Peptides against a protein of PDB entry 6FRK. Designs and how they scored, part 311

Target 1, 411 residues: chain A of PDB entry 6FRK
Amino acid sequence: NEEVLNAMLKEVCTALLEADVNIKLVKQLRENVKSAIDLEEMASGLNKRKMIQHAVFKELVKLVDPGVKAWTPTKGKQNVIMFVGLQGSGKTTTCSKLAYYYQRKGWKTCLICADTFRAGAFDQLKQNATKARIPFYGSYTEMDPVIIASEGVEKFKNENFEIIIVDTSGRHKQEDSLFEEMLQVANAIQPDNIVYVMDASIGQACEAQAKAFKDKVDVASVIVTKLDGHAKGGGALSAVAATKSPIIFIGTGEHIDDFEPFKTQPFISKLLGMGDIEGLIDKVNELKLDDNEALIEKLKHGQFTLRDMYEQFQNIMKMGPFSQILGMIPGFGTDFMSKGNEQESMARLKKLMTIMDSMNDQELDSTDGAKVFSKQPGRIQRVARGSGVSTRDVQELLTQYTKFAQMVKKM

## One batch from the design tools (peptide; made by RFdiffusion4, then SolubleMPNN)

Design b2_p30_1_s4 (from b2_p30_1, 15 letters changed)
Fold by OpenDDE base, seed 2:
Structure b2_p30_1_s4 (fold): chain B 411 residues (1-411), chain A 30 residues (1-30)
Amino acid sequence: as target 1 above (411 residues)
Amino acid sequence: KELLLAKALLFMFSGDFEKAEELLKKLEEM
């Protein structure tokens, strides 16, 4: 039993190290897992593999949880959020993503560019902000980031902005002058939250970088960027351990919508290659689940209509990037749908919905929609004419529906 | 089984009916 445990722990430790988890954290996890596993319960014929996986999962959850509640903005107040991080961490892009996230939630949000060091930093922020219709502040002439940050924060406070995001200079190396500048900016604007932006792709360097920032400025939140399908998420654990601060969001690409609230269970499941079933369930659940409970109940009873399919297509179109949803499923890497395939899939769904919009209630609400159409072939021709598609397109939809409905009936 | 069904539903709803059907076949074999 101990040999089997040690072999499985070696595999898990190797996978975690390959995922850029810090070697100290992996060692500690191995010890904690060994201490959490009752070897006597493992002898009783319980699935040893599941028990070890559960113990590993539980200890990884603890490593991502700093035991500190994440800062949240207060509605109707002025919340100043200062961003810090290295150049190339995705900090400026992440400022825009966070601003857009809050704007979509109905917060009065703005952006300040206090990056005076990087040529074109303000132009980049201005471009991103303008595309997202986010108010912005910055200067082409002022070189002191403290002045820009102070003036921008004052301006947007006076205009009753609720979310005031300040982007700061990033440098390529840990330079004392950068940390002094960040401290001067922080002292001048008195931010309600300091967000450290970390690139997940830097691997083992994550701990040292995160620690250097935390030792100089009071980092209270972490955002991990570049968690695209090839990025090893293990650096996120190192950032949490070093900063003692929660991960609040993750960046999953370059698009302004490639940004989501951090969820612990999903992230760890993905880190272990188990996928994010819970976060998929939760994302499917954040879709108004009152309608999905009714669907799950119908599916349990072997009932599935064309209307049920239509409603689910509408729900998926509301979920946003389907690539993010698939990337939450175990064994579906983020590469499973290229961005090109997502637009094509959405266009295909919209076409199918347009066909279904030409169906009547008797056709949509039938538990055997295919049989309704097979008994009266004139219905296919009516729907085809009404939706401006071929009779073949309608038959293909009905074939796909029938295959699924037959499987639901066998469940 | 529930996971395979959820996957199959998601693929069906993405318009990837081929993958949905493949997952559904795997579900029938279980």
Scores: peptide ipSAE 0.031, ipTM 0.592, DockQ to the pose 0.134
Fold by OpenDDE base, seed 5:
Structure b2_p30_1_s4 (fold): chain B 411 residues (1-411), chain A 30 residues (1-30)
Amino acid sequence: as target 1 above (411 residues)
Amino acid sequence: KELLLAKALLFMFSGDFEKAEELLKKLEEM
């Protein structure tokens, strides 16, 4: 039994190392798992593999939990969020993603570019902010990031902004001058939260980098970027361990919408290369499974409406990038959706939802929505005009709905 | 069964109706 345990732990440890989990954390996890497994219970014929997987999963969950509650912004207060991280970590893009996330939640959000080191940093931020319709501040002439950050924070405080995000300079190497600049900016603006942005692809370097930032500034949150790539995100565990700060969000692609709140279960399941059946179930469960039980019950009764389809599209949109959802499904490799196909698929879903937003309750709640539209062709023209699409696009949606509703009726 | 249904729904929403139908058939056989 101990030999079997050691062999299985060796496989898990190898998989974690291949996922860029720090060697020290893997060793500690191995010891903790050995201490948590009762060898006598393993003798009782329980699926030894499941028991070890569960013990490993439980210990990985503890490694992602720093024991510190994540900072959350206070509604009606001016919340200053300072971003720190290396150049190329996706920090500037992540500032825009976070600003857009809060804006979509009904927060009065703005962006400040205090990156004076990188040529075109302000233009990049301005471009992203303008596309998202987010107010921004920065300078083409001021070279002191402390002045820019202070003036920008004061301006947006006076304008009663609730979320004030400050992007700072990032460098490729740990330079003392960068850390001093970050400290000066932090001291000047007195941020309510400091967010360390980490690239998931930097692997074993995550610990040393995250520690260097935490030793200079009071990092209170971590955001992990580039989790859409081959990076399994094991470096995120190292960042949590080094910063003692929770992961609050993940960046899952290049689009401004490719940004989601961090979820422990899905992340650990993906890290283990366990087809995230639990995280798919948990994402399907966090998708209000009560609404999905009602949906499953409706589906079992052969009932499916355009509203039911709309709610499922909203649910998929809440799950995040479709490639990640598919990558959570056992047997769907990460390569199942090319990056191009994901944005196109999400844009297609958004288009379909926009068409359905122009439908009335009688059309949405009909058990035979296609028949409602077929009986009164003027409805298709109304919906097409209301959504800014062709009558063909509405007919294609209705055709897809009808095919599915027919499949559901056969169940 | 619930997982197969969720998969079928996801494929259908991606526009892969053939895979959705294949998964629904597997669900009927379960």
Scores: peptide ipSAE 0.032, ipTM 0.559, DockQ to the pose 0.151; fails the geometry check
Fold by OpenDDE base, seed 1:
Structure b2_p30_1_s4 (fold): chain B 411 residues (1-411), chain A 30 residues (1-30)
Amino acid sequence: as target 1 above (411 residues)
Amino acid sequence: KELLLAKALLFMFSGDFEKAEELLKKLEEM
C-alpha cells in the first residue's frame, strides 16, 4: 500500500511540477497529503486514485488561500487601486480589464497612466480606455510618475469617481529604482489597495518575483494574467505563498472581457486537468444558450438543419476562444488546440458562416439541406457567388453537414 | 458515450470536421 501511494504521489508531483508549481510547495504538499491519507481506508479497497486526488485537491485549496480576506471597494467612496508588476506581465491591459469590469457593474471608474518609463505607455492606455469608454488621465510632458499619479488622483477625487486605477511603470528586471518609484507613488496617493499583476507563464520564477515585490511594497491583492489554454497556473500558488495575499481576478485572454473574479474550486480543478464544469455551466448560462436545450432535443430526435449548425457556430463564436471552452471540458487537455490551430479554426468557422449567410430560409431550414442543393445545382452557384467562394467550398460544407446529419439520425 | 458526442459536436462547431469525424467513428465503435 505504501509503494502504491508513493508511486501515485510521484505522478501527481510530476504533474504539479509540469503545471509550474514551485518545487518547495510540491514537497510540502506531498508531506501534507501523506499525513492526511488514512492508510487503513486505502486498504479497504476504496478507489486509491480518488482518495489521493481528493487529498491533493484539499491541500491545493489550502495553498491558494492566504487566510487573509480580499479587499473589496466600498460603494459611494473613493477607492484608489495602485497596480504594480513587471513589464510584460499584462499590467496595463489588466488595469483596463479591471476598470471595464467595475464600469459594467455600475461603478464610476477611471484610469491613470503613471508609466513615464515606457515610450507610448500613455497612448496604449488611452487607446484601451477610449475603446472601453473609460475616463483616463496622463501626461505626454510630465516625467515624474509621482506628479502624474497625484494630479490624476486629485482630479478624479474632485470629480467623485468611485474606482481610481493607477498604472505604474513596469521594469524588465527587479531594479531598486523601480521599487523606490513605486514606494514614492504609493506614499503620495495612499492607495486603498495595491495589486500585484503576475504573468502565469513565467513558471518557477513566480515565487522570487512575487517575494521581491512584497518585500518592497505592501502588496494586498494578486491578479494572475495569461491563464489561457497554455498557462497551467501553478505560478499562482507561488504568488499567494510569497505575497500572502489573495488572488482577486484572473486574466484568461487578450480581450477586455477575458477577465473574471478568482474562484478557488474551478482554478484547482483546471490545474489538476479535471476541467472546469462550473465555469462551463456559468459561461453557457451567460450566453443564454436556452437554444442549446432545443438543439440537444432536436439531436435526440435525429433532426439537424443548416440553421441549427449556423446557430451553434454563432454560439461558439460568442463563447470566445475555442481552446478556453475545450479547456473547461474534463479530459480535454489545455494543449489540445494550439493558438495557431485556434485562429485557423475560427477563420474556417467564419468562412462557413459567410457561406451560410448566402443561403435562403428554405435551404437553411430543410431537414435534408444537401438534397435541396443536389436537386437544384443552381443553388450552389448562387451561394458560391453570394459568399465570394468556390462552388467546391459550398460542396465541402454540404458534404460535412450531410455526414454529421446522418450520424445524428443514427443516435 | 455522451462525452464523446459532446466532443464531436464541439469540434464540428469549431470547424474541425476531421477531428469531429474521428470522434464520431470512435462513438460508432462503442
Scores: peptide ipSAE 0.031, ipTM 0.566, DockQ to the pose 0.136
Fold by OpenDDE base, seed 3:
Structure b2_p30_1_s4 (fold): chain B 411 residues (1-411), chain A 30 residues (1-30)
Amino acid sequence: as target 1 above (411 residues)
Amino acid sequence: KELLLAKALLFMFSGDFEKAEELLKKLEEM
């Protein structure tokens, strides 16, 4: 029993190290799991694997819990949220994502660009803010981030904004001058929350980086970015351990809506490669995909139309990046969609939808769409001309549809 | 079975028809 436990713990520890979990945390987890497993209960014929997985899951849940309640903004108050983090951490993008998140929830939200170090920082923030219709403040001429932050906070306080997000300078490396600037900004604006933004893809460097920020500024919240890539988010455990601050949100892609509240159980499930069925269900429910039951029923009856395919493409496009959805499904490794493949996949879907937009209701609603097009080849040429694509592209769509519809008919 | 179907649909909907077909084959074997 002890040999089996040690072998299984070795596999789990290897998987956690491959998931960028800090080696110290993995060692501690191993000892905690060993201490939590009753070897006598393991002898009683219980599924040893499930017991170990549950013990590992429980200990990982404890590692993401700093024992500190997450800060939450107060309605009808002026909540100042200062962002800190290195350049390339996704900090500026995350400011826009958080602003958009609160705006969508009916908070009066604004953005301040106090990044004077990076050329074009204000233009980037302005572009993101304008696209999201978020009010913004910054300067092209003021070089003191303290002045910009103070003026922007005062302005938006006077305008009764509820969420005031301040983006600060980020450098490529930890420098004392960066930390001094952050401290000066923090002292001037007196933020209600300081959010440390961390790139999950930095792996084992997460602990040292997170600690360096916490040692200089009173980090109260963590946001982990780039959880759409190869990073399974093990670095997030290191950030919590180092900052003693909760993860409040995760960034899951490049889009402004690729941002979600942190949920411990789904995150640990994903980290262990168990998928996030709960997050998938939540996303499906948020999309009002009541039509998924109708689709599943149609599929059970061997019915699948081009319209059903189109509606599902729309649903997936509404779910956000397909990589995230796949990453929620158990047994879909994070490797399933490389970052380059996601934009290409979305472009491909959009192209397919554009082809279907040139189809008529008879073509879309036919239970034998392929036969409709095969009987009248002039339809393919019409659709191709209407969508600005080749007849080959239309034929390829119809071929793909036909293969799937044939498989559905066999179910 | 429903999860494999959902997976296959998702892949089809991503335009990864090859993976969708692979999952549907696995579903047929169940």
Scores: peptide ipSAE 0.032, ipTM 0.574, DockQ to the pose 0.165

Design b2_p30_2_s1 (from b2_p30_2, 16 letters changed)
Fold by OpenDDE base, seed 4:
Structure b2_p30_2_s1 (fold): chain B 411 residues (1-411), chain A 30 residues (1-30)
Amino acid sequence: as target 1 above (411 residues)
Amino acid sequence: DELLKELLELLKELNRLYQLLQKIMNEVAE
C-alpha cells in the first residue's frame, strides 16, 4: 500500500511540476497529502486513486486561499484600481478586460493610461477602450505618470465614475526605478486596490517576480493571464504564496470577453487535468441549449434550414472561443484547435451571419434554401446588396449550406 | 451524471459540427 501511494504521489508531483508549480510547494503538498491519507482506509477497498486525488485537490485548494478576503468595489462609490506588473504580462489588455467586465455589470467604468515609458501605450489603450466603448484618459505630451494618473483620477471622480482603472508602466526586468514610479503613482492617487498582473507562462519565475512586487508595493489582488496557452497555471499558486493576496480574475484568451472571476474549484480541477465540469455546466446553462434538442431532432430527421445554420452560428459565437469549451472537457487538450484559426473562423462565421441577416423568412425557413435561390437568381443579388458582399460570397455561403445539408441527410 | 453525459454528447456533436464547418470554410477559401 505504501509503495502504491508513493508511486501515485510521484506521478502527481511530476504532473504538478510540469504545470509550473514551485518545487517547494510540491514537496510540502506531498508531505501534507501523505499525512492526511489514512493507510487503513486505503486498505478497505476504497478507490485509492480517488482518495489520493481528493487529498491532493484539498491541499491545492488551501494553497490558493491566502486566508484574506478579496477586495470588492463598493456600488455608488468611486473605486480606484491601480494595475502593476511586468511588460508583456498582459497588464494593459487586462485593464481593458476588467473595465469591460464591470461595464457589462452596469458599473460606470473608465480607463487611465499612466504608461509614459512604452511608445504607443496610450494608442493601444485608446484603441481597446474605443472598441469596447469605455471612457479613457491619457496624454501624448505629458511624460510624468504621476501627473497623468492624478489628473485622470480627479477628472473621473468629478464625473462620478464608480470604477477608475489606472494602467502603469511595465519593465522587462525588476528595476528599482519602476518600483519608485509605482510608489509615487500609488501615493498620489491612493488606490482602493492594487492589482498585480502575472503571466502564467513564466513558470518557475512566478514566485520571485510576485515577491519582488509585494516587497515594494502593497499588492492586494492578483490577476493571472495567458491561461489559454501551454501554461497550466501552476505559477498562480506561487503568486498567492508570495503576495498573500487572492486571485480575483483570470485571463483565458486574447478576446476582451476572455476574462472571468477566479473560482478556486474549477481552477484546481483544470490544473489537475480533471477539466472544469462545473464551469462547462454553467456556460451551457447560460446558452439556453434547450433549443438545441429541437435542432438535434431536426438533424436526426435530415432537416436543416439556413435559419437552423444561423442559430448554430449564434450558439457557437455565444460559447466564445471553442478552444475554451474544449479545454473544459476532461481529456480534450487545449491544443486541439490552433488559436490563429479560431479568430479567423469566428470572423468568417460573423460574415456568414451578416449575409443571412439580409435573407427573408422564406429563404431562411426553406428546407431547400439553395433551390430557392437557384430558381430565382435575383434573390442572390438582393442579399448581396443588402449585406454589402459580392454575389460570389452569397453563392459560396449557399454552397457551404448545401454541403452541410447533404451531410446532415447522410447522418 | 445523466445531464453531464447529455451535455458531453451535445458538445461532441457541436464539435463535430464546428470541425465540419471549419473544413468547409477552408475548402471555400482555397
Scores: peptide ipSAE 0.014, ipTM 0.415, DockQ to the pose 0.098
Fold by OpenDDE base, seed 5:
Structure b2_p30_2_s1 (fold): chain B 411 residues (1-411), chain A 30 residues (1-30)
Amino acid sequence: as target 1 above (411 residues)
Amino acid sequence: DELLKELLELLKELNRLYQLLQKIMNEVAE
């Protein structure tokens, strides 16, 4: 029994090390699991593998819990959030993702670029902010990040912004001058929360980097980036252990919507290769897939309108990256859709939806929408002008709809 | 034609996912 336990623990420890979990944490976890397992219960013929998996899962859940409640913004107040992290961690992109997340939740959100070290940092932030319609502040001429941060925070406080996000300079090396600059910025703006952004792909270096930031600045929250289907999440455990700060969000891709609140159970389940059944259930429940039965029934009756197509596009857009959903299913590889094709497909769907937003109810609810447009070509020109697209783009949509409706009629 | 094929494939995959989820939910409820 002890040999079987040791063999199974060795396999789990190997998998955790391959997932970039720190060797010290893996050793501690192994001893904690051994102490938590009753060897007598293992002798009674219980599924030894399930017991070990449950014990490992429970100990990993403790490793991601710092025992400190995560900071949350207060509604109707000015909340200043300062971002810190290394260059290439995804910090600037994560600032935009967090701003967009709060904006979608109905918060008055803005961005400040206090990165004076990296050439083009302000242009990158401005481009991301403009695409997301987020107000921003920065300078092309001011080189003191303290002045930029102070002026930007004062401006947005006076304009009654609720979420004020400050992006700072990231450097490649832990230079004392960088930490002094971060402290000067923090002292000047007095942030309500300091967020450390880490890249999950740096693996075993996560602990040393996270500790160096925590030793110099009052890190209160962690965001982990590049947690794509292939990203080894083990470095996140090291960051929590080093900073004693909770993970509040994760970045799951390059798109501005590839950002979600951190959930402990799904994360640990994914780390162990058990899949994210709970997150899958939550996502499916959020999709209101019950409405898909009504669609399947309409499809079985050969009825398909432009509105039905629009509702399907909305459902697909609500699912987010389909690769992430498939990656929640045990045994489905994350490589099922190339990330590039998925973003392009989503952009195409969003364009088609924008065209349909300029259609009227008679056009949307017609069982032969293409015939409505063919009988009155002036409708195509109206929709094209209303959606800011070419008449060709509207004709291409109608051609696709017609092909789909013909396929549905043949079913 | 490619977008329509992608949409049909995505709908088939969604239906497959839904069936798999229903199966999992039934197995958890049991």
Scores: peptide ipSAE 0.008, ipTM 0.369, DockQ to the pose 0.016
Fold by OpenDDE base, seed 1:
Structure b2_p30_2_s1 (fold): chain B 411 residues (1-411), chain A 30 residues (1-30)
Amino acid sequence: as target 1 above (411 residues)
Amino acid sequence: DELLKELLELLKELNRLYQLLQKIMNEVAE
């Protein structure tokens, strides 16, 4: 029985190491699991695998809980949130995602760029903020991040903003000068929360990085980025252990909507390769898939219109990266679709939808949409002008539709 | 379990459609 337990624990430990869980945490977890398992209960014919999995799950849940309540902003007050993290961690993008999250919740939100070290940092923040319609502050000429942060915070306090997010400089190296600058900014603006942004893809380096930040700056919250398909998120456990701070949000992709509140149970389930059934159910409920049953029935009857194609594109876009949804299903590997092809495909789908937005109901609802356009070539020109594309782009869409409709008839 | 089964069937059909769309889009880009 002990040999079987040790063999199964070895497999679990290997899987956790492959998920970028720190070797020290894996060792501690192994000891804790061994102490929590009653060997006598394992002898009684209970599914040994399920017992070990449950014990592992329980211990992983403890590792993501620092025992400290997460900071939350106060409604109707000014809340200053300072972001810290390395360059390439996704910090600047995460500032915009968090700002957009609070804006969608009805908070008066703004962004401050206090990154004076990276050329184009302010332009990047400005582009992201403008796209999301979030007010922003920064300078092209001021080189002192303390001055920019102080002026920006004062401005937005005077304008009664509720959420004031300050992005700081990120460097490639853990340089003392970076931490000194962060301390000077923190002392000047007196943030209500300091958020450490960590890239999950750095694997075993997460502990050392998180510790270096916590030793210099009073980190109170963690956001983990790049939890899209490739990063299993084991580094998040290292960040919590090193910072003793809760994970408040996760970034699940490059889009502004690829951002969600951290949930312990789904995260651990995904880390163990059990999928995220709860997140899948939530995502499916958000999709309002009642329209998909009607579409599947039409497809079974070999009926396919341009509107049906548009609705399918909307569904795919609502689903987000299809690889992420498949990764929520137990037994579907995260590698089922290559990432590079998905973003390009989504951009192409959005272009096709923009063309279809310039079509009329007669064109969209025709069972032979290509024939409607072929009979009256002036329709192609109208749609092309309305969508700002070439007549060739419209013809390519109609060609794609025809190919798809032919394949649907063969299904 | 039935809802999950129905959902899995729907997702398989959507995946098939998505793969088909990607294939068509790749063939048109060539």
Scores: peptide ipSAE 0.015, ipTM 0.422, DockQ to the pose 0.114
Fold by OpenDDE base, seed 3:
Structure b2_p30_2_s1 (fold): chain B 411 residues (1-411), chain A 30 residues (1-30)
Amino acid sequence: as target 1 above (411 residues)
Amino acid sequence: DELLKELLELLKELNRLYQLLQKIMNEVAE
């Protein structure tokens, strides 16, 4: 029994190391799991694998819990959130994602670019903020991040913003000058929360990096980025251990919507390759997929209209990145869809939907939508003019629809 | 367990649809 336990623990430890969990934490977890497993209970014919998985799961949950309640913004107050982290951590992108998250929740949000070190930082922030319709502040001429941060915070406080996000300079290395600048900014603006942004892909370096930031600035929250890559997020455990600060959000892709509140149970489940069945159920319930039963039934009968296609595009857009949904299913890897294709796919879907918004009910509800357009070519020109696209774009949509409808008929 | 099976079946069908849609979208991009 002890040999079997040791063999299974070796496999779990290997999988955790492959998930970028720090070697010290893996060793500690192994000892904690060994102490938690009663060998007599293992003898009683209980599924040894399930018991070990449960013990590992419990210990991982403890490692993600810093024992400190996460900071939450107060509605109707001015909440200043300062972001800190290395260049390439996804800090600037994460600022925009967080601002967009709160904006979608009905908070009055704004962004401040206090990154004076990186050329074009303000242009990048401005571009992201403008796309998301988030108010922003920064300077092309002021080189002191303290001045920019202070002026921006004061401006947005006076304008009664509820969420004021300050993006700071990220450097490629942990330099004393960066930490001094961060401390000066923090002292000047007196943030309600300091968010450390960590790249999950740095693996075993997560502990040392997170500690270096916590030793210099009062990090109160962690955001982990790039969890859509090969990084299984084991570095997040190291960040929590080093900062003693909760993970509040995770970045799961490059899109502004590839951002979610951190949930301990789903995260650990995903880390162990168990999937996120709860998050999947929640996401499916949010989609009201009951309306999809009628569609699935139509598809089973080989009926597929342009409206049915439109509804599918809406469902896909509501689901968000399908890679995330697949990554919630046990046994489906996150690598099932290449990152670059997803944003482009969503933009294409939105373009196709915009074309379909210019179609009439007769065109949308026809069981042979392509034939309706082929019989009356003037419809293509009308739809093209109505949607501001070329007649070629409408023909491409109809070609796609026809191809899809043919596939549905073969199902 | 039945709800989970139904959900998994629905997700499998949605995944199939989405893969088909993505395949079509990728083939039109070429």
Scores: peptide ipSAE 0.014, ipTM 0.405, DockQ to the pose 0.114

